# Designs tried in a protein design run: peptides against a protein of PDB entry 5H65. Part 53

Target 1, 294 residues: chain A of PDB entry 5H65
Amino acid sequence: QYLERTPLCAILKQKAPQQYRIRAKLRSYKPRRLFQSVKLHCPKCHLLQEVPHEGDLDIIFQDGATKTPDVKLQNTSLYDSKIWTTKNQKGRKVAVHFVKNNGILPLSNECLLLIEGGTLSEICKLSNKFNSVIPVRSGHEDLELLDLSAPFLIQGTIHHYGCKQCSSLRSIQNLNSLVDKTSWIPSSVAEALGIVPLQYVFVMTFTLDDGTGVLEAYLMDSDKFFQIPASEVLMDDDLQKSVDMIMDMFCPPGIKIDAYPWLECFIKSYNVTNGTDNQICYQIFDTTVAEDVI

## One batch from the design tools (peptide; aimed at target 1 M220 Q240)

Design b2_p18_6_s3 (made by RFdiffusion4, then SolubleMPNN; from b2_p18_6, 10 letters changed)
Fold by OpenDDE base, seed 1:
Structure b2_p18_6_s3 (fold): chain B 294 residues (1-294), chain A 18 residues (1-18)
Amino acid sequence: as target 1 above (294 residues)
Amino acid sequence: VEPTPAEKFERRQEERLA
C-alpha cells in the first residue's frame, strides 16, 4: 500500500492502530551489542526466548552423555546403529544411528544421523560431515529427541530449535512418515516429531528522530530488514560484519545526529495496556534498509 | 580452542563498545 510520508510530530498525536511511512534519523538503538538482538520466536505462542549459549548446550549434552544407549533400540528398520566407547576414564557410550531411506543408507551428504550420548563438540563435528544430526536419547520403547532446550536438528552450522510450550514430542520412529529421507527439511522433521519450530528473529528498539519529534519503534524481523537471515548471522562472520556496517552507517559512533543519514521505513502504531494506562507503541514493518546501503 | 563465530561476534561487539 502506498503511504504518504508523515512527520513524527503528527504521528505522535494520532490514535492507534495506524500505519505510517516515515523518514527519520536513527538516533540510537538497543541492544548495542547486536549479537543480543538475535532471538528465537514461536509463531504459535509468540514467546520470545534467547538463543541458547554454547555453554548451555554443553551442559545439556554432557547430561545426555551420562545416559547409556539402550541396546534394544539399536538397528531398526529405520536406522542402522553403531556404538563407540570413549577412551576416557568414564568409558562413555556413544551411539550413532544412521537413518535409512527405504532400507538403504543414503550418501553421507544426504544422511540423517541420530546421535545418542554425544558431546556438543562431537555432534558439531558430525554435523559438518553429514547432512543432518538429531540429538536423541533412549526412551522406553523408542529413541526420542534429547531435549528441546537444545537443537532438535543441526544442519551444518545451523541449529534448529523447537518451542517447549507448543511442541508435543513424538518418538523418532515417526520419521518413517517422511517419504523423502534424504532432504531432511527442518519443517518436515519438526512436523514428524511433533515440534513447533522456532524462528530466528532480530529484535531491536530504534529511537527515531526526524527533527519534529522522537519516537521509539520496535523491530522484530527474520530476514527482510537487513536482508540477512537471523538464523545464520550468529555463525557467519561476514553476515555479522554486514549487520555491523548497516547499523554503523545509520547510527555512526562519535558523529552528531545532524550528519546521520535519513532512514525511510514503515511503522505501525498499536495500543498496549499496562494496568490502567493505555500506551501507544510503534513497530517497524515491511522495511528493508539494505537497499539504502547499496 | 578457537572461538566459535558467535563468540567472535560477541567479542567484536565488546571491542566496538570499549
Scores: peptide ipSAE 0.347, ipTM 0.870, DockQ to the pose 0.667
OpenDDE base, seeds 2, 3, 4, 5: peptide ipSAE 0.342, 0.344, 0.344, 0.343; ipTM 0.868, 0.869, 0.869, 0.869

Design b2_p18_6_s4 (made by RFdiffusion4, then SolubleMPNN; from b2_p18_6, 10 letters changed)
Fold by OpenDDE base, seed 4:
Formats: C-alpha cells, sequence, structure tokens
Structure b2_p18_6_s4 (fold): chain B 294 residues (1-294), chain A 18 residues (1-18)
C-alpha cells in the first residue's frame, strides 16, 4: 500500500486509527539499555514478559536436579536413556534420553535430547553437540516438560519459550505424533507438547521529531526493523554490536539533533482507553532501517 | 568463567550509559 508522506503536525491532529508514512529524526528512545528491549510476546494472549536471565534458569534447573529420574520411564520406544551419577557430594542423578526416529538413533546433529536433572551449564554443552535439548522431569506416567519458566526447547544458542497462560502441556510421548524426528521444528515440537510458543521481540519507544511536531511511537518487532532476529541477539555478540551501531547512527551520542539522520518509517495510530481517559497512540510497522539514511 | 554473550551485552550497555 502506497502512502504519501505526512508531517507529524498533521498526524497529531487526526483521529485514529490511521496509517502514515513519515520522515522524522529519532530524538530519543527507550529503553536506553538495549538488552532490556528484548522481550517475549505471546501471539495468543499478547502478554509481554522478560526473557529469563541465566540466574533464573540456574534456579529452575537446580530445583529440577533435586528430583530423581523414574526408572519406569526410561528406555521407551521413543527414546533410549542413559543415567549418570555426578561425583559431587550430593550424588546428583542425571538422565539423558536420546529420542529415536522410527526406532533408530539419529546422528547427533539430528538428535533431540531430553535432559532430566541437568544444570544449565550441562544443558548448554549438550545443545552445542546435539540438534536440540528439552529439559524434562519424571511425571506420573511419562516424562513431562520441566518448567515453562525455562526453555521448552534449546537449539544451539536459541532458547525457545512457551506461554504459561495459553499452554496446555502434554506429556513427552506426544512427540510420537511428529513424522519427522530429525529437524525438530520448534513450532511442531510446541504443538505436539501443547505449548503456545512465545515470540522474541524488540520493544522500544521512539520519540520522533520532524521539525513540525513530536510524537512517541511504539516499536514491537521480531526481525524486520533491524534485520536482526530478536531471538538471537542476546546470544550473539556481533548482532548486539550491530544493534548498538544502528541506534548510535540514528541517535549519535554527544551530537546535536540537527546532525541526526532522517528516519523514514510507517506508523499507525490507534485508540487506547484507560478508564475514562482516551488516548491516541502510535506504533511503527512494516519498517526496515537501512545503513544509508537521508 | 567468561561472561555469556547476554552478560556482555548488559555490560556494554552499562558502560555506554556511564
Amino acid sequence: as target 1 above (294 residues)
Amino acid sequence: VEPTPAEKFEERQEARLA
């Protein structure tokens, strides 16, 4: 859809909802701590939540490690199980279940591991060697996902999370419904286990100024705006630097706004009602920032 | 133990704002 450029002063006078194409300078943005802009968003209930810190995950996995794997749940048609007892004073038992494809163990790069009693460090090490890792626990009749506060699936450095509110967890044997037990597509795994997967998003507020007016625009974007996946940025040093560079380009520190580059983007207005108060808000959409700016 | 990429990200942002 083609939209003519509209000055902010005109936009500020119009009713919502409407869509606009604008050209403005980024006067400021929030949060300034860009790592805080990365959130998890539920596509169903639309709740935004923080990406868990490693410290939070440590606690969850430590708690899980206090439970002993149930022998009755080992070595099923779905997976082969290996049990270790750690050499630490607690003698922690760790179970690794290697998921089979049609009764055959896949290669490591195609293999899903179910980890029971593992620490975050151990899980991360395994995720670098195998296709995927699911933290699990022994349920009454089957293995179950450990905790939706932790990733339900870890692939390399990517942590996949599920919505606690919208998910209706099913036991691990439901992975049998997957025809392809080698690629381990996160959405397929989620569906099999009754999980509503959360989406990584950048959540920011831009203060835009085109010389005719100033407005705040909300940004919630997964990978289009920066052309950087929000799902990968926290675990990739180069991507982090790129995000920093992009924001520094639009908002150079120690430089006057007169020297700021122009940002071209699309914004949509919408009505927000809070009690008796009605407010018009703005959201950036369908926008990709480029290295070459006007 | 070296910081994780996420920890490094946080550290860079803190340094940037200092």
Scores: peptide ipSAE 0.090, ipTM 0.751, DockQ to the pose 0.681
OpenDDE base, seeds 1, 2, 3, 5: peptide ipSAE 0.077, 0.078, 0.079, 0.080; ipTM 0.743, 0.745, 0.742, 0.745

Design b2_p18_7 (made by RFdiffusion4)
Pose (drawn by RFdiffusion4):
Structure b2_p18_7 (pose): chain A 289 residues (1-273, 279-294), chain P 18 residues (1-18)
Amino acid sequence: QYLERTPLCAILKQKAPQQYRIRAKLRSYKPRRLFQSVKLHCPKCHLLQEVPHEGDLDIIFQDGATKTPDVKLQNTSLYDSKIWTTKNQKGRKVAVHFVKNNGILPLSNECLLLIEGGTLSEICKLSNKFNSVIPVRSGHEDLELLDLSAPFLIQGTIHHYGCKQCSSLRSIQNLNSLVDKTSWIPSSVAEALGIVPLQYVFVMTFTLDDGTGVLEAYLMDSDKFFQIPASEVLMDDDLQKSVDMIMDMFCPPGIKIDAYPWLECFIKSYNVTQICYQIFDTTVAEDVI
Amino acid sequence: SLWIQQTSDEEVPLPPLP
């Protein structure tokens, strides 16, 4: 009834901060390599970070495999422990600690594992069969998180990361403070270990064109715009293909802008200290499947 | 291959934040 759209030339003449409903074509976008759009964002210090690569994580986990699990830290009231020996793996030993709920191991889909000396591949397989996995190492007096460079929790396809600057790391026995040992809420796991969780976000720069003007608008969201979770997309081939197709739909490479579909959206203007623009309250996924 | 297994030297603009 009252759906009206503001031309870009009118927006460029106005001061910030304001909000606009617009309709424009996506002339171009960055990043050209879409995997680079997935960023980690700390809600406490507002710092943006790259997600560690497989090679980065492999280095951490292989380095963890050189250390011997400490027998003194095995079989507590919090967890049962099991050590596996290996052959042709530089004498590697793998410790898996099964976390109890009131002195009893829960079902595998509710059971959290702590693992010393495991590879990324093994941890991912364990994450399918069990509730979740925390990479750990033998500290002086207790098990401790392997490294904040690696995920503090792998749950399903989500690798949860914490902020190195804002976190004050606590040892594993502090998991006793969790209300139960079956739900394993990532924020609750992070609080018990003194970790400030990072948030996954898609970060992209859109160049919008409606024929009256041109404008650069940022995309920064976790799951609204694509209806694809940023927290899952790096570990899910189907979600990656969906992002590829949506961006190919709005901005196909090689063909002209005349043939592109229109992008209906809101944008907000704001002062940085020049005026910048950002997409908000917008989804392309509700009308596109 | 998954995106996490991929690398690039592309410069990616980032939005200003508080």

Design b2_p18_7_s1 (made by RFdiffusion4, then SolubleMPNN; from b2_p18_7 with S1V W3G Q5A)
Fold by OpenDDE base, seed 1:
Structure b2_p18_7_s1 (fold): chain B 294 residues (1-294), chain A 18 residues (1-18)
Amino acid sequence: as target 1 above (294 residues)
Amino acid sequence: VLGIAQTSDEEVPLPPLP
């Protein structure tokens, strides 16, 4: 789309919705801490959620680990089960179910594990080795997903989450609908289990100033703006440093705004109603950090 | 000018007020 550059002072006088191209400086941004800017977004209900902290996951998996695996649900046509009893005083039982492809166990790098009664640490160790893990629990007639507050799928360091509001969970035997049980695509797993997958997004507010006016514009983006996936950034120090570097270029600390670089970007206006009050808000769209900056 | 360049963007819902 081609848009002519419009000064902020002119934009601030116009009704929404409209699209603009602007040239402005990034006076400031919020949140300042990267981990606070990464959220989970539901594509169906559009709810934004916080990414669960490790401590939150620990609690969920600890609670799950208090439950004993049901022997009746072990060793089905879909999976082979192995049971371990921990050496701790309580003798916690952990079940690992190895999902088979047409009755044959896949190679470790292609094998999906269903883990029952595992701690976060144990699950993470297994995900690093097998690259696909689903936390489960024993239901009445079948294994079921443990909790949508935890990842429904862990692949390496990536945690895949589902929307509690939009998901209608189905039992684990619904994985039988997947013809290929070696490539565990998160969307396919989600579909089979009745999960609406959440999307990792960067959510930031940019305060933009072109010398004629000041406005706040929101950034909500998954992987286009920074050319860095929001789904990976929390687990990768190098990606975090890259985002921080980009933001420091746009909004360098310790110097006056007069020395800040000029940015060219696209923003769209939209109306927000709060009771009787109508407010115009702005969002950055169709923009990416230029290749020469990265 | 440090560049934010035009690209294809996935349509996302309008963000709520913080």
Scores: peptide ipSAE 0.046, ipTM 0.548, DockQ to the pose 0.071
OpenDDE base, seeds 2, 3, 4, 5: peptide ipSAE 0.044, 0.037, 0.036, 0.034; ipTM 0.552, 0.568, 0.564, 0.551; seed 3 fails the geometry check

Design b2_p18_7_s2 (made by RFdiffusion4, then SolubleMPNN; from b2_p18_7 with S1P Q5S)
Fold by OpenDDE base, seed 2:
Structure b2_p18_7_s2 (fold): chain B 294 residues (1-294), chain A 18 residues (1-18)
Amino acid sequence: as target 1 above (294 residues)
Amino acid sequence: PLWISQTSDEEVPLPPLP
């Protein structure tokens, strides 16, 4: 849809909701530490949450490792199980369940592992060697997801998370419903297990200035704005450098705003009620800046 | 990665939901 450019001074006087096309300079942005901009967003309930830190995951998996795998849940039609006892004084038991495709163990690059009792380090090592890893625990009648505070699926360096509020978890045997047990598409796994997958998003606040007015607008975007997936950026130095470069281009340090490049973008206004106070907020949408950088 | 090695002591407020 074609929108004419509207000056910020005019926008600031209008009621919400409306959509605008603007041309403005990025005076400043938050957070300045861009790693803090990466969040998890639920597409259903729209809650935002932080990406769990390594320390958080360590605690979750350490707690899970205190539980002994249930022998009666090993070696089903869905998976073959192997048990390891650690050499440490506690003699921790780790169960690895290899998911089969039509009764056959797949190659490592197509294999899904269910890990029970593993540490974060062990799980990460396995995810680097095998296609996919799901942290699990022994339930009453079946294996279950360990904790939605941890990834429900790990593929290489990518951690897939689910929404605690919107998910209605189903047991691991529901993976039987998947026709393709080789690709392990995250959305398919999530659907089978009753998980609403969270989306990685960049969440930032832009202070925009077009010379007529100043406006704060939020960016909430997964991969369009930077043409860089938020899901991959935390584990990729090159992608991080690219995001840094883009932000430095639009908001160069030590340079006057008069020399800043112009940013063309779409913003939408919306109403927010905070107690008795009504506020109009603005969000950037349907905007790509990377084309100007490439 | 460079980003994960940075200190995260500062809390960043989330945008208001519509």
Scores: peptide ipSAE 0.083, ipTM 0.763, DockQ to the pose 0.575
OpenDDE base, seeds 1, 3, 4, 5: peptide ipSAE 0.081, 0.080, 0.080, 0.079; ipTM 0.762, 0.761, 0.763, 0.763; seed 3 fails the geometry check

Design b2_p18_7_s3 (made by RFdiffusion4, then SolubleMPNN; from b2_p18_7 with S1P W3G Q5S Q6L)
Fold by OpenDDE base, seed 5:
Structure b2_p18_7_s3 (fold): chain B 294 residues (1-294), chain A 18 residues (1-18)
Amino acid sequence: as target 1 above (294 residues)
Amino acid sequence: PLGISLTSDEEVPLPPLP
């Protein structure tokens, strides 16, 4: 649908909700640090949460490593199990379960590993080699996902998280429902295990100025605005540099706003109630950084 | 570099949601 360009001064006088096309300069933005702008979003309950830090994951995996793998749960029709005893740390036992496809072990790049008792470092090393890893623990009758505070699936450098509020976890044997046990699609794994996957999103607040008025609009976007996936940016220095370059282009440091580029984007207004106070907020939508701007 | 090795616990307030 074609929207005519509306000046910010006119938008600021209108009731919400409405959609607008605007042309404005990015006066400023927050947060300034990229890692602070990357969040996890639940598509079901719409909760926004921080991406867990390394220290948080270390605690979870250290706790998991205190539990001994249950011998009764090793070597099922679904997976073959191998056990290692560490030379240090009082002989910690680590179990790795290799998921089979129709009773046959896949190639390493197609094999899903289930890991018990692994540290974050060990899990990351395994994910780099085997691509797909699920941290698990021994349940009463089956292996279970270790903790939704940690990734339910690690693929290379990408950590996939689930919503604690919306997920109803099922045991690992539910992976049997997957016909193809070589392509470990995160959504398919999540569905089999009763997980509602969280989505990585950029969350930023833009202060926009067109010379007629100033308003704040927030960006909540996964991969369209920057044409860079929020799920990958934290683990890729080149992608981080690209986002930083884009933001520096929109809001050049040490330069007056008069020299800033004009940005065309779509914003939508919406009502927010904080106690007795009603305010109108704005969100950027259906907007991609143009190639000619980059 | 940013990534899983994040040590900063600084949180930024989220914008008001609809």
Scores: peptide ipSAE 0.046, ipTM 0.506, DockQ to the pose 0.557
OpenDDE base, seeds 1, 2, 3, 4: peptide ipSAE 0.047, 0.035, 0.029, 0.042; ipTM 0.521, 0.445, 0.532, 0.498; seed 1 fails the geometry check

Design b2_p18_7_s4 (made by RFdiffusion4, then SolubleMPNN; from b2_p18_7 with S1P W3G Q5E)
Fold by OpenDDE base, seed 2:
Structure b2_p18_7_s4 (fold): chain B 294 residues (1-294), chain A 18 residues (1-18)
Amino acid sequence: as target 1 above (294 residues)
Amino acid sequence: PLGIEQTSDEEVPLPPLP
């Protein structure tokens, strides 16, 4: 949609909700650290949550590793199972279930592994070798997803998470409904298992100044604004550097705001009610800045 | 290791959602 440019001073006087096209300078932004801006967002309930830390995952997988795999759930039509016993003092059992495609084991790069009783370190080693891993546990009648606080799917270095509030988990045998048991598309896996997948998003607060007024606008975006996926940035140093360069370009350290480049973007206003107080907030939407930078 | 080391962002408030 074509919108005429509106000065910030005019926007600040108007009721919400409305959409605007603006031209402003990025006076400042929060958070300053890129990794703090990456969150998980539920598209259904709109909750925001932190990306779990390695330490949190360690605890979850250590707890899972205290449970012994159920022998009755090994070797089904869906998967072949292999059991390892660790040589440590506890003799921990680890089960790896290799998901079959039409009764045949696929190539390693197309094989989904279900891991039961593995530590984070062991799971990471397996995910580096096998491109698709689901942490699982033995349920009463079938294998089940281990915990939605951990990834439901690990593909290489990418961790896919699900919403605890919106998901209605189904057992692992529901993977049988997938026609393609080689590509393991995260959305398809999530659908089969009753998971509402979370989306990686950049969440930032921009302080915008066009010389007529100052406005705070929130950025919540997965891949449009920077033309860089939020899902990949935490694990890729080059992508991190690219985002940092973009932010430094719009908000260069050590120079006056008069020398800052102009940012053209779309913002929408919306009403927020906090008890008895009504507040108008602003969000950046449908904006790409990288086209002018790259 | 899982990506970059993350520190607490408790000091950074989340935006209010509609």
Scores: peptide ipSAE 0.035, ipTM 0.580, DockQ to the pose 0.513
OpenDDE base, seeds 1, 3, 4, 5: peptide ipSAE 0.051, 0.033, 0.033, 0.033; ipTM 0.476, 0.580, 0.580, 0.572; seed 1 fails the geometry check

Design b2_p18_8 (made by RFdiffusion4)
Pose (drawn by RFdiffusion4):
Structure b2_p18_8 (pose): chain A 289 residues (1-273, 279-294), chain P 18 residues (1-18)
Amino acid sequence: QYLERTPLCAILKQKAPQQYRIRAKLRSYKPRRLFQSVKLHCPKCHLLQEVPHEGDLDIIFQDGATKTPDVKLQNTSLYDSKIWTTKNQKGRKVAVHFVKNNGILPLSNECLLLIEGGTLSEICKLSNKFNSVIPVRSGHEDLELLDLSAPFLIQGTIHHYGCKQCSSLRSIQNLNSLVDKTSWIPSSVAEALGIVPLQYVFVMTFTLDDGTGVLEAYLMDSDKFFQIPASEVLMDDDLQKSVDMIMDMFCPPGIKIDAYPWLECFIKSYNVTQICYQIFDTTVAEDVI
Amino acid sequence: TRWFKQNAPPFNPENLDS
């Protein structure tokens, strides 16, 4: 009834901060390598960070495998422990600690594992069969998180990361403070260990063109615009294909802008200290499947 | 995990409103 659209030439003449409903074609976008759009964002210090690569994580987990699990930290009231020996793996020993709920192990899909000396591949397989996995190491008096460079929790396909700057790391026994040992809410796990969780976000720069003007608008969201969770996309091939197809739909490589579909969206203007623009309250996924 | 296995220089945008 009252749906109207503001041309880009009119927006460029105005001061910030304001909000606009627009219709424009995606002339171009960054990043050209779409995997680079997935960033980690700390809600406390607002720093943006790269997600660690497989090679980075492999280094951490292999380095963890050189350390021997400490027998003194095995079989507590919090967890049962089991050590596996290996062959042809530089004498590696793997410790898996099964976390109990009131002195009783829960069902596998509710059971959290703590693991010393495991590989990324093994941790990912364990994450399928169990509720979740925390990479750990034998500290002086208690089990401790392996490294904040690695995920503090792997739950399903989501690798949860914490902020190195904002976190004040606590040892594993502090998991006793969790209300139960079956729900394993990631934010609750992070609080118990003194970790400030990072948030996954898609970060992209769109160049919008409606024929009246050209404008650069940022995309920064976790799951609204694509209806694809940024927290799952790096570990899910189907969600990656969906992002590829949506961006190929709005901005196909090689063909002209005349043939592109229109992008209906809101944008907000704001002062940085020059005026920048950012997409908000917008999804391409409701009308596109 | 197709993307996860890929490497490139970092994409470093600035001035994002959060």

Design b2_p18_8_s1 (made by RFdiffusion4, then SolubleMPNN; from b2_p18_8, 10 letters changed)
Fold by OpenDDE base, seed 2:
Structure b2_p18_8_s1 (fold): chain B 294 residues (1-294), chain A 18 residues (1-18)
Amino acid sequence: as target 1 above (294 residues)
Amino acid sequence: MSWFRESAPPYKPTNLLF
């Protein structure tokens, strides 16, 4: 539907829910530290959480490495296992399980590794050489996912996380249900393992000003707004620079708002109830940065 | 990975989000 442009002063007087097309300047945005805008969102329970820091992941993997791989869980129909004992660190045992495709070890670019007892550094190194890595631990009868506080799947530099609240973890042998054991699509892996995958999203608050009024609009978007995947931005300096550039174009530092560009976007209003207080909130939707910016 | 913000905006701003 074509939405006519509505001034902010008119919008601010209207009841929610409604959709609007606006033309406004970006007076300010939060967070200013753009890396803090990247969050993990659960599509099922709608919880937002922080992306785990490297230090937190190190702790999780170190804790996982305190447990010795169970010899009984090695070399199944699903995977072939190799065990290394580290020269240092009191002889830490690391098990790598190479998932087979129809009983055959695939090429590295198609291979899923299950890693038991690996450090973050070791896991990341392996993820750069193999298609996918899943951190695991020995369970009673099967390998299990290590912890949903860590990535359930690592592909190159991309960490895939699962929702602790919504996931009902299943054992690693459930990967047998996957018809295609070469592509290792994150959603398929998640489904097989009973994981509700979290989505990377940009979470921001925009203060919009059209000269008639000022409105705060919420942005929650995975890839459409910036045309940059939130899932990749944390690990890519060029993408980070691009987001920074975009935001600096919209809200130039050290420049007066009168010189800011006019931005056209779509916003929707919605009601939020906080106890006895009803508030109208606004969210940016169906809006993309113009291609000439990227 | 640390996020480094640029110190200056680019020369050619786009004035339209759609």
Scores: peptide ipSAE 0.026, ipTM 0.413, DockQ to the pose 0.094
OpenDDE base, seeds 1, 3, 4, 5: peptide ipSAE 0.013, 0.023, 0.017, 0.020; ipTM 0.500, 0.566, 0.550, 0.563; seed 5 fails the geometry check

Design b2_p18_8_s2 (made by RFdiffusion4, then SolubleMPNN; from b2_p18_8, 9 letters changed)
Fold by OpenDDE base, seed 1:
Structure b2_p18_8_s2 (fold): chain B 294 residues (1-294), chain A 18 residues (1-18)
Amino acid sequence: as target 1 above (294 residues)
Amino acid sequence: MSWFRQRAPPYKPTNLLF
């Protein structure tokens, strides 16, 4: 729908909720450390979570690696299993289960591996060689997902996470419900395993100034605003640099705001109640930034 | 990597619209 441009001074006087088109300068933004803007959002319960730190993942997989794979769960109709023993003093057992499609092992670029007892490094190496990896552990009667604090699926450099609150995990044999065992679509895998997938989002606060007024607006967006997927940015140096460049373009350091480019965007206002205080907040929506915006 | 994910207090804005 068409919205006329409204000056910030007029917006600041109006009741919520409303939608506006604005033209303003980005005076400042938070977080300044842009990696902190990347979060995980549950579409069901709306919980915002931090993307797990590599160090935390190391701990989870290290703990998983202390558990010996159950021989009784190896080599089913769903997967063929191979076991490795590490050469270190502890002799750690690692099981790799190669998921079959109708009894046939797929090509490496369409293969799903279930990894039991692997370290983060080993899992990441395998995810780069094969299409998909699921960290698993031996359950009572079947393999099951290792831990929802870690990715339930890794594809290349993409880590897919699930919501602990909303997920009701099912055993790995539920992958049998997938007719196509080659594409391994994250949402399909999640559905089969009873996982509610978390969504990567950029979460930021923009201070916007059009010369008539100043307001803060939140940004919560997965891929539209920067035209960069939040799901990929943490693992891609070029994407990170691109986001940096975009933010530096709109809010250049050491430059006076008078020289800042104009940002065209849509914002929505809404009422927020914090105890006895009622306030109006603003959030950016349906906005894509472009370098030619002046 | 351009971004170094050093452990720090997370950025937690309040009153987001979901």
Scores: peptide ipSAE 0.473, ipTM 0.937, DockQ to the pose 0.696
OpenDDE base, seeds 2, 3, 4, 5: peptide ipSAE 0.471, 0.469, 0.467, 0.469; ipTM 0.934, 0.935, 0.932, 0.936

Design b2_p18_8_s3 (made by RFdiffusion4, then SolubleMPNN; from b2_p18_8, 10 letters changed)
Fold by OpenDDE base, seed 2:
Structure b2_p18_8_s3 (fold): chain B 294 residues (1-294), chain A 18 residues (1-18)
Amino acid sequence: as target 1 above (294 residues)
Amino acid sequence: MSWFRQTAEPYKPTNLLF
């Protein structure tokens, strides 16, 4: 949509809701520690939560490893099972279930593994070697997803999470409903298992200044603003560096704001009620800055 | 540069438009 550029001083006087095109300098931003900007968002209930830390995942998988895989659930039409006994930890049993496509084991790069009793380290190693990994546990009648506090699907370094509130988990045999048992698309896996997938998002607060006025605008974006997927950034040092560079470009340390580059973006205003107080808030939308940087 | 996810108070913005 074509919008004429509006100065911030004019915007600050107008009622919401409205959409604007602006040109402003990024005076400051929050959070300054950019890893804190990466969050998980539920598209259904709009819960915003932190991405779990490795330490948190370690605990979850350690707890899962205390349960012995049920022999009755091994080797079904859906998967072939292999059991390992660790040399340490009093002989911890790890079960790996290799999901078959039409009764045949696919190539390693197309294979989905279901893992019982694995540590985070073991799971990560397997996810780097194979196409996809789902942490599971033995249920009463079938394998089940281990815990929505952990990824329901790991593909390489990408951790896919589900919403605890909105998901109605189904047993692992529901993967049979998938026509394509080679690509293991996260959304398809989620649908089969009754999971509402969470979306990785960058969440930031920008203080924008065009010389006529100053306003704060939120950024909530998955991949458009930086042209970097929020889902990948926490596991990729190069992507982290790129985000750092972009932010340093728009808000360079050690120089005056007069020397800052101009940021062109779209913002929308909206009304927010906090008790008895009404305020107008602003959020960036449909904006890509990376094209101007690269 | 790598982001070190140090222990800190999480950034918790309010009034987001979803």
Scores: peptide ipSAE 0.446, ipTM 0.918, DockQ to the pose 0.645
OpenDDE base, seeds 1, 3, 4, 5: peptide ipSAE 0.445, 0.444, 0.444, 0.443; ipTM 0.917, 0.916, 0.917, 0.919

